# Peptides against a protein of PDB entry 6FRK: the designs that were tried, part 156

Target 1, 411 residues: chain A of PDB entry 6FRK
Amino acid sequence: NEEVLNAMLKEVCTALLEADVNIKLVKQLRENVKSAIDLEEMASGLNKRKMIQHAVFKELVKLVDPGVKAWTPTKGKQNVIMFVGLQGSGKTTTCSKLAYYYQRKGWKTCLICADTFRAGAFDQLKQNATKARIPFYGSYTEMDPVIIASEGVEKFKNENFEIIIVDTSGRHKQEDSLFEEMLQVANAIQPDNIVYVMDASIGQACEAQAKAFKDKVDVASVIVTKLDGHAKGGGALSAVAATKSPIIFIGTGEHIDDFEPFKTQPFISKLLGMGDIEGLIDKVNELKLDDNEALIEKLKHGQFTLRDMYEQFQNIMKMGPFSQILGMIPGFGTDFMSKGNEQESMARLKKLMTIMDSMNDQELDSTDGAKVFSKQPGRIQRVARGSGVSTRDVQELLTQYTKFAQMVKKM

## One batch from the design tools (peptide; made by RFdiffusion4, then SolubleMPNN)

Design b2_p19_1_s2 (from b2_p19_1, 10 letters changed)
Fold by OpenDDE base, seed 3:
Structure b2_p19_1_s2 (fold): chain B 411 residues (1-411), chain A 19 residues (1-19)
Amino acid sequence: as target 1 above (411 residues)
Amino acid sequence: SELEKLRKLYLELMKILDE
């Protein structure tokens, strides 16, 4: 029994290391799991695999829980949120995502660019803020980030903003001058929350980086970025361990909407390759897919039309990046769609929809759409001409539809 | 379950889109 436990723990530890979990945390988890598993209970015929998986899951949940309640903004108050993090962490983009998140929740939000070190930082923030219709402050002439941050915070306090987000300078390395600047800004504006932004792709370096920030400034929250595609998120555990601060949000892509509140259970499930079924359900429910019941009812009868496929394509486009949605489904690796493939997949999806926009209701609503086209090849030529595509492209769409409709009939 | 059918549906839609 101990040999079986050790073998299974070795597999889990290998998978966690491959997920960029810090080696110290993996070692600690291994010992905690060993201590939590009763070998006598394992002897009694319980599913050893399920017991180990549950113990591992429970210990990973503890690793993302710093035992500190996450800071939340107070409604009707002025909440100053200072962002800190390295250059390339996605800090500036995350400031805009957080501002947009709160704006959509009915908070009066604004952005301050206190990054005077990076050329074009203010232009980038201004561009993002303008696209999202978020008020912003910054300077092209002032070089002191303390002055810019102080003036911007004062301005937006006087204008009764509820969420005041301050973006600071990020550097490529942990430099004392960066930390001194961050401390001076923090002391001047007295933020209600300091958010450390971490890139999930920097797995093994996350502990040292997160610790360096926490040792210099009072980091109270963590945001993990680039949890799209190849980033397995193991570095997030290192950030929580080092900062002793909760993860409050995750950045899941490049779009301003690719931002969600952190949920422990879904995150750990995804980290273990179990998917995030709950988050997929939540995303599907947020789409107000009222037609899901009607679709499910059609699926029960093995009915699936080109219109049903079109509607599902629209729903998929609304759910956000394909790589993220696939990564929420058990058995799909996070690597299933490379970032390059995602844009191509979305372009392909849009092309397929454009072809279907040239179909008539008889073609779209037929329970055997492919047979309608096969019986009257002139329909393929009409649709091809109407959509500006080849007859081959229409045939490829019909082939894909046929594969899908056959699967629905087997369900 | 209806939810499992919906999941399988989305899975296969996404596979078809990745092919």
Scores: peptide ipSAE 0.029, ipTM 0.641, DockQ to the pose 0.104; fails the geometry check
Fold by OpenDDE base, seed 5:
Structure b2_p19_1_s2 (fold): chain B 411 residues (1-411), chain A 19 residues (1-19)
Amino acid sequence: as target 1 above (411 residues)
Amino acid sequence: SELEKLRKLYLELMKILDE
């Protein structure tokens, strides 16, 4: 029934607007979905909801695909990558994340700070680069970003660097002079790729901002940042539409490792609130948890120790950002971590592990660790003193452990 | 499957970390 279709499309359109998808794109998507759905096929008893979801998904996939192949660096060549974006977009942090990504892949990578406008830009880049052991270039005295970029690129070319990342000054919306500076830098260094960095949280402004950059410089790639927050990333569709450039990476948190290659299917699934079950499966498989026969056997027998919990906490920390992992689960919206940021959750996890580091083998390996502590309250006091926490903090950990152990027994 | 049990375990671990 056309009424049912219209009602379902209205719900989807509302959800997409709430996800910061541009109103023009939502309208076009609605029209495309209506045109793609044969009402006669809907009458044949097929699950109307699944058909509409599939049609919506297919149209969103098309919106993320600019029809242009993503630029990739060439091994053994000198690849110059210029970053452009607004101030506060996460551009400088993203330069470091990309440099670190390529370094971990075995590329000879370096960073250049050509941001002369922001006080402390070079210090920030230097700090990030030093922490990641990435070679860097910049100046405290040179005011011309063209000179800094040119000298830095020449230096690192002569040293046979393969990935040369150039960070530029962040722009404010109204500074034509800064756009001209950006063009001068691009002309001087002749980058192989220009990356526009966009904050996912800017919502409806994404299209206009992305277009303003594309109209001034030849943006060839997009990186979307701050996908760990409440932003579902609908603005990314607007950036692709405006730049006609592919999203190559996403930033998923504040850490240097909170950076991944863009995947279309998981992104659209998350945007629709369907989660990313496949991505979750992949992350779990990367941990090789199936190789832990001992854990599997314990779980089969309903056994779970404090040591087993500690080992699982270590595995969770290896999976990456909690917000990202939770966002892969259907029905866990962006608001699931409503009580704390990812850093707070990680700090809490580290605190719990520090408490367990003060436990002995008898406590850690007991099949009823909570009972061991309940029978001998002096153990709680010892662990509390050893870890520098309150007895209440230890009791809270034991309460959490008891919940897990009971869950495992019911599995 | 064992993988489903592991997934469920991690999900519940994460929920408790958010409580």
Scores: peptide ipSAE 0.028, ipTM 0.649, DockQ to the pose 0.125
Fold by OpenDDE base, seed 4:
Structure b2_p19_1_s2 (fold): chain B 411 residues (1-411), chain A 19 residues (1-19)
Amino acid sequence: as target 1 above (411 residues)
Amino acid sequence: SELEKLRKLYLELMKILDE
């Protein structure tokens, strides 16, 4: 039993290391799991694999919980949020994403560019802010980030902004001058929250980086970026351990909407390659699909039309990036869709919808759409011509529809 | 549950879109 446990733990430890979990944390987790597993209970014929997975999951949940409640902004108050992090961490993009998130939630939100080090930082922020219709402040002439931050915070406080986000300078590496600048900015503006932005793709360097920031600046929150890439996010555990601060949000792509509140259970599930079924459920629930009594009733009767499929494709498009959605499905790793494949998948979905846009109501509303087309092959040619696709593309769509309709009948 | 059926439908929709 101990040999089996050790073998399984070795596999888990390898997978966690491949997920960029810090070696010290992996070792500690291994010992904690060993201590938490009752070997006698494992002997009693319980699924040893499930027991170990559950124990690992539980210990990972503890590692991502710093035991400190995340700071949350207070409605109707002025909340100053200072961002800190290295250049290339996605800090500036994340400032815009967070601002947009709060703006969409009905907060009076603004952005301040106190990055005087990076050429074009203010122009980049301005571009992002303007696209999102977020008020912004910065300077083309002032080189002191303390002055810019102070003036911007004062301005937006006087204008009764509720969320005041301050983007600070980054550096390519940890430098004392960066930390001194961050401390001076923090002292001047007295932020309600200091957010450390970490790139998940730096892997094993996450601990040292996060520690260096926490040792110099009172980091209270962590945001992890680039979780759309090959990074499985194991570095996030290192950041929490080093900063003793909760992860509050994650960046899941390049779009301003590729930003979500951090959820522990989904994150750990994804880290273990179990997918994010809960996050998928939440996204599905956000679509208010339960309000589609007509669809539910059709599904009960095993009815599924091309129109029903079209409506579901529209719903999938509303769920966000396809790569993110697939990454929520167990067995679909983050590697399954390279960034190139997401655009291709969305293009494919749009192509399918364009084909269906060339169908008539009789074709769309038929409970056996494939049979309608099979009985009258001229319909395929009409739809193909109308949508600018091959007859083969229409046949492929009908084949996909048939697979769905058969699935619905089996449900 | 109806919600579970709907979830399964979406999962399969996504799989087929990935094929």
Scores: peptide ipSAE 0.032, ipTM 0.653, DockQ to the pose 0.092; fails the geometry check
Fold by OpenDDE base, seed 2:
Structure b2_p19_1_s2 (fold): chain B 411 residues (1-411), chain A 19 residues (1-19)
Amino acid sequence: as target 1 above (411 residues)
Amino acid sequence: SELEKLRKLYLELMKILDE
């Protein structure tokens, strides 16, 4: 029993290390899991694998929880939020995402560019803010970030803004001058919250980076960026451990809407390759598929047309990047879709839709579309010519459709 | 549930897109 436990723990530890979880945290987790598992309960014929998975899950949840309640803005107050982080961490983009998040929630939100070090930082922030219709402040002439931050905060306080976000200078490396500048800005504006922005893709460097920021400034919140289908997110555990601060939001892509409140359970589930069923449900519900009574009724009767398939492809395209959707499915690990594979899958989907755009209503609305084409092979040739594809490509689409239609009939 | 059927449909859609 101990040998089996040790073997399974070795597999889990390997998977966590591959997910960029810090070696020290993995060692501690292994010890905690060993101490939490009753070997006598494992002897009783209970599913040993499920017990270990549950114990691992529970210990990972503890690693993400710093035991400190996340700061939340107060409605009707002036909340100053200062952002800190390295250049390339996604800090500036995350400021815009957070501002947009609060604006959509009905908060009076604004942005301040206190990055005087990077040429064009203010222009970039201005472009993003203007596109999102978020009020902004900055200077083309003032070189002191303390002056810009102080003037901007005062301006927006006087205008009764509720959320005042201050973007600071990022550096490419940990530099003492950067930390001194951040401390001077923080002392001048007295922020209600200091948010550390971390790139999830930096892997094992997350701990050292997060610690360096926490040792210099009073980091109270963490935002993890670049949690697109390629980042396993294990570095987030290192950031929480080093900063002793909660993760409040995650960035899941490049779009301004690719930003969500941090949820512990879905995050740990994804980290373990268990998928995010809840997040998948939420995304499906956002598509208002429940409002499609016609589709539900068709599914109840085992009916599925080429048009129904086309509409589902459109819905999938609206869900966002395929890598994110696949990462929500149990058994599809985060590594299942490389960046290349996602573009290829999207190109394939667009190709299938282009083929269907060359079909007529009789073909699209038939309850047995494949049979319509099999009875009149000249239809395949017409569709192939109309869409600029081979007859083989049309046949492959019809084969895929037939698989779906058969699945719907078995449901 | 209808939601489970829909989830299964999307799962199979994604498998086909990976083929």
Scores: peptide ipSAE 0.023, ipTM 0.633, DockQ to the pose 0.099; fails the geometry check

Design b2_p19_1_s3 (from b2_p19_1, 9 letters changed)
Fold by OpenDDE base, seed 4:
Order: C-alpha cells, then structure tokens, then sequence
Structure b2_p19_1_s3 (fold): chain B 411 residues (1-411), chain A 19 residues (1-19)
C-alpha cells in the first residue's frame, strides 16, 4: 500500500512540476497528502486513486488559499486599485480587463496610465479604454508617474468614480528603481488594493518574482495572466505562497472579455487535468441563467426556436472565446481551436445573428422555423436581402437551426 | 467543422446545465 501510494504520489508530483508548481510546494503537498491519507482506509478497498486524487485536490485548494480574505471594492466609495508587475506580464491589458469587468457590473470605472517608462503605454491604454468606453487619464508630457497617478486619482475622486485603476510602469527585470517608483506611487495615491499581475508562463520563476514585489510593496491581490497558453497555472500557487495574497482574477486570452474571477475549485480541477466544469457552470450562471431557466424548460419540452438559438448565440458570445469554454470541457484540449479559428467562429456567430436580426417574430418564434421558411421560400430571399447575405447563407443557417432543434428534441 | 464544434459545445453546455 505504501509503495502504491508513493508511486501515485510520484506521478502526481511529476504532473504538478510539469504544471509549473514550485518544487517546494510540491514537496510540502506530498508530505501533507501522505499525512492526510489514512492507509487503513486505503486498505479497505476504496478506490485508492480517487482517495489520493481527493487528498491532492484538498491540499491544492489549501495552497491557493492564503488565509486572507480578498479585498473587494465598496459600492458608492472611491476604490483606488494600483497595478504592479513586470513588463510583459499582461499588466496593462489586465488593467483594461478589470476596468471593463467592473464597468459591465455597473461600477463607475476609470483608468490611469502612470507608465511613463514604456513608449506608447498611454496610447495603448487610451486605445483600449476608448474601445471599451472607459474614462482614462494620462499624460504625454509628464514623466513623473507619481504626478500622473496623483492628478488622475484626484480628478477621478472629484468626479465620484467608484473604481480607479492605476497602471504603473513595468520593467523587464526586478530593479530597485522600479520598486522605489512603485512605492512612491503607492504612498502618493494610497491605494485601497495593490494588485500584482503575474504571467503564468514564467513557471518556476513565479515565486521569486512574486516575493520580490511583496517584499517592496504591499501586494494584497494577485491576477494571473496567460492561462490560455501552455501554462497550466502552477505558478499561481507560487504567487499565492509568496505574496500571501489571494488570486482575484485570471486572464484567459487577449480579448477584453478574456477575464474572469478566480475560482479555486475549477482552477485546481484544470491544474489536475480534470477539466473546468465548475468554472463553465459558473460562467454560464453569470450569463443570467434566469432567462435560461425558461429556455431550459422549453428545451426539456423539445421546443427550440430561432429566437432561442439567437439567445444562445448571445450567451456564447458573452462567455468569450470558444477556446476558453472548450478548455473548460473535459476532453477538449487547449489546442483544439487555434486563436485564428476563434475569431472566425465569433465572426460566423455574428453573421448568423445578423441574419436572424432580419427575421420577423413569426419566423423567430416558430417552433419549426425551418418549415416556415421551406413553405414560403420568399422569406429566405427577404431575410437574405435584409441581412446583406446570400440565400445560401440563410439556408445554411436554417440547416444549422434544424440540426440544433433535432438535438434538442433528443435531449 | 466549426459548426459541429459549436453544436458539440452547446450540447455539452446544455448537458452541464441539466446536471
């Protein structure tokens, strides 16, 4: 039994190391798992693999819990959130993602670019903020990030912004001058939260980097980026351990919507290669499933309309890139959709929705929409003209709808 | 192919929601 346990723990430890989990954490986890497993229970014929997996899961859950409650913004207050992190960590993109996240949740959000070191930092932030309709502040002439941050925070405080996000300079390496600048900015603006942004792809370097930031600035939250890549997220455990700060969000791609609240169980499940079913459920639940309950009830009755399909396409589009969703489904590898295919797939969905926008309520609300169009081919021509597509494109949509409706009837 | 993938995705989502 001990040999079997040691062999299985060796496999798990190898998988965790391959997932960029720090070797110290893996050793500690191995010891904790060994201490948590009752060898007598393992002797009683219980699925030894499931027990070990559960023990590993439980200990990994503890490793992502710093024992500190995550800071949350207070509604109706001015919450200053300072971002810190290395250049290339995705910090600037993450600032925009977080601002957009809070804006979509009905917070009055703004962005401040206090990155004076990187050429075009302000232009990039301005471009991202403008696309997302997020108010922004920065300077083309001021070179002191402390002045920019202070002026921007003061401005947005006076304008009663609730979420004030400050992007700071990132350097390529840990430099004392960077940390001094960060400390000066932090002292000037007195942030309610300091967010360390970490690239998951840096692997075993995560601990040392996260520690270096924590030792210089009061990091209170972690955001992990680039979890859509080859990074299995093990570096996130190292960041939590080093910063003693919770992971609050994950960056899961390049799109502004490729950003989600951190969830412990889904993350650990993904780290273990179990899939992110819970994260998928939660992401689907965030899409206001109350409207989906009525849809689910209709689906249970084998009713599926073009409107129902349209609403599902809206939901899928709100869920973000298909790779993220597919990467949450067990058995769909991260490699299944190249980034190029996602944009094309989203463009196709938008095209299908545009075709449906040219349909009338009778067509959209028919339980047999394909038959409505088949009985009156003039409808296809009308919709095709209205949406600027070919009659073939409308027929393809109706063929797709028919396939969906047939699948729903079999559910 | 993408449509088949979308269909599979949708079915898996619906299956997960029905669980």
Amino acid sequence: as target 1 above (411 residues)
Amino acid sequence: KELEELNKLWLEIMKILDE
Scores: peptide ipSAE 0.012, ipTM 0.397, DockQ to the pose 0.024
Fold by OpenDDE base, seed 1:
Structure b2_p19_1_s3 (fold): chain B 411 residues (1-411), chain A 19 residues (1-19)
Amino acid sequence: as target 1 above (411 residues)
Amino acid sequence: KELEELNKLWLEIMKILDE
């Protein structure tokens, strides 16, 4: 029994290390799991695998919880949020994502560019802010970030903004001059929250970087970026451990909407390859698919048309990267859709939709669309010609549709 | 329940797209 436990823990530890979980945290987790598992209960014929998985899950949840309540902005007050982090961490993009998140929630939000070191920082922020219709402040001529930050914060306080986000200069290396500048800015603007932005893709370096920031700046919140289909997110655990600060949001891609509140349970579930059903539900609900009620009603009646399939493909395309959706599905590992596979899957969907664009309303709205085509083979040839595809491609689509329609009839 | 059914449908759509 102990040998089996040790073997299973070795596999889990290997998988966590491959997920960029810090070696110290993996060791601690292994010890905590060993201490939490009663070997006598494992002898009683309980599913040893489930017990170990549950113990691992519980200990990972504890590692993500710093025991500190996350700061939240106060409605009707001026909340100053200062961003800190290295260059390439996604800090500037994350400022825009957070501003957009709060704006969509009905907060009066603004952005300040206090990055005077990086050429084009203000242009990048201005571009992102303008696209999102977020008010912004910065200078092309002022080189002191303290002056820019102070003037911008004062301006937006006087205009009764509720969320005032300040982006600061990053550096490629941890330099004392960077931390001194950050401290000067922080002292001048007196932020209500300091957010450290960390790139998850740096793997085992996450701990050292997060610690270096926490040792110099009063980091109160963490945002983890680049949690797209390649970053397994284990570095997030290292950030929490080093900063003793909660992760408040995660960045899941390049789009302004690729940003979500951090949820511990879904994140750990995804990290373990269990899927994120809750995140999928939330993402589906955020799309405000007005037609969901009509679709659900059709599904309850065992009805599924080619139009219903087309609408679902449109909805999938609106949800953004397929890798994110698949990574939320239990049994589809985060690695299932490499960027190449995502583009291929999107191209495949677009091809299927293009075939359906050549169908008529009678074909699209038939509850037995495949039978409509089987009774009149000339329809397949018409659709194939209209969409510029082979008759085989149309038959493959109809075969897929038939599989779906059969599943819906069994639901 | 309705959302769970929709999610199941999406799951199956995604599986077929991967075939």
Scores: peptide ipSAE 0.023, ipTM 0.498, DockQ to the pose 0.099
Fold by OpenDDE base, seed 2:
Structure b2_p19_1_s3 (fold): chain B 411 residues (1-411), chain A 19 residues (1-19)
Amino acid sequence: as target 1 above (411 residues)
Amino acid sequence: KELEELNKLWLEIMKILDE
């Protein structure tokens, strides 16, 4: 039993290391899991694999919980939020995403560009802010970020802004001059929250980077960026451990809407390759797929039509990039769809939908659509001509439909 | 249980789209 436990823990530890979880955290987790597992319960014929997975899941949940309550802005107050992080971490983009998030929630939100080091930083922020209709402040002539930050914060305080976001200079290297500048800005504006922005793709470097920021500035919150299916996010655990600060948001892409509040359970499920079932449900619910109840009822009765398949393809297309959807499904690895395969998959779906657009209501609403076409082959030729495809393409669609309908009948 | 069934359906949809 101990040998089996050690073998399974070795596999889990390997998977966590491959997910960019820090080796020290993986060692600690292994010891904690061993201490939490009752070997007597393992002898009683319980599913040893499920028990180990549950113990691992529980210990990972503890690793993302710093034991400190996340800072939250207060309504009707002026909340100053300072952003810190390396250049290329997605800090500037994340400032705009957070500003847009609060603006959509009905907060009076603004942006300050205190990045004087990077040429065009203010123009980039101004473009993003203008596109999102977010008020902004910055200078083309002032070189001191402390002056810009102080003037911008004072201006927006006087205008009764509720959320005042300050973007600071990001450097490519951890330089003492950068940390001194950040400390001077923080001392001048007295932020209510300091947010460290971390790129999830930097893997094992997350601990050292996060620690360097926490040792110089009072980081109180973490935002993890580039969780767009390529990054496994294990570095986020290292950031929490080093900063002792909660993850408050995650960035899931390049779009301004690719930003969500951090949820522990979905994140750990994704890290373990269990998929983000809760995030899928939430995203499905946000799309007002009220028609899912009707579909679930049909599925319970073993009924599935070509129209039901068409509606599901429409829902898939509304959910956005397939890579995001696949990353939410258990057992699909993050690498399953390259960006090239996604466009091809969307083109395939559109082709299938175009074939179904040439079908009549009798064909679409039949509980045995394949049998309707098999009894009258002239229907296949009509649909093929109407959609501009081969009769083979229509037969392939009907074969796919039949596979689905058989699966639904077995549910 | 309903969610597991929906997820199985999605998995099969995706397999068919990759074929």
Scores: peptide ipSAE 0.024, ipTM 0.503, DockQ to the pose 0.103
Fold by OpenDDE base, seed 3:
Structure b2_p19_1_s3 (fold): chain B 411 residues (1-411), chain A 19 residues (1-19)
Amino acid sequence: as target 1 above (411 residues)
Amino acid sequence: KELEELNKLWLEIMKILDE
């Protein structure tokens, strides 16, 4: 039992390290999981894998929970939100995304560019703000970020703005001069929230960066950027651990709408490469997975029939919006199925199912369905006529089935 | 392993649907 536990923990630890989770956090998680698992309960015939997965998941949830309630803006008040972070973290883009998020929620929102160090910072912010129809403030002539931030905050307070977002200078390195400037801006404007923006792609560097910001300014919130289909997100755990601050939002792409409130469960499941395990398990349990034990046994034996494919298509159609399901599958980005592609994919599934509805039990239950059709081409013509499709459409389905059955044989 | 196999199956079904 201990050997099995150690082997499974080694796989999980490897996956977490591959996901750019800090080695210290992975070690701590391993120890906590070992301490949380009762080896006697594992001996009682409980699914050892489910127990370990649950323990790992629970410990990862603790790593993203700093034990501090996330700051939320107060309606009808003036809320000053200061952004801090390195250049290239997506800070300026994230300011615009957050402003647009609150504007769409009916908040009177504005943007201030207090980045005097980067040439064209104000033009970039102005371009983003104008595109989103967000009021903005900045200067082409003032070089002191404290003056710009103070004047902009005062202006928008006097105009009764509810959300006042201040973008600050970002540098390529942790420099004392950057931190001094950030502290001076923070002291002048007295922000209600300081948001640290972190790039998820920087991996192991996240801890040291996040700590350096927290040691200089009172970071109260984290936003993680570049959580597209390639970013493993493990650095986010390091940022939470270092800042002791919750992740409030994530950036998932380049578009102004590629921004969502942070959700712990979907994030941890994506990090583990298990998708939204809880939502997948819940949807899968809602789908009465009792039928999937039989499928899983067939898959273990490299057996996959056209009926098994049909049943999977039915399950997919029952799961609801594909975009949500795909977001729950490891390696699929949230954008993989645009809303337009979802309807088209569902129509394609329905077409494939309609073709299979014209097949007989011998064709559906054959472990080599493609060979049944290849040996007797008259079956293709019968199915095509029965489903109102071309013989080509039936051949395309059989080609897809063959690709799938070959993959199952390699599993 | 069963869930991983199911997930791989799902991924390939989705690839087939996007082809």
Scores: peptide ipSAE 0.029, ipTM 0.552, DockQ to the pose 0.099; fails the geometry check

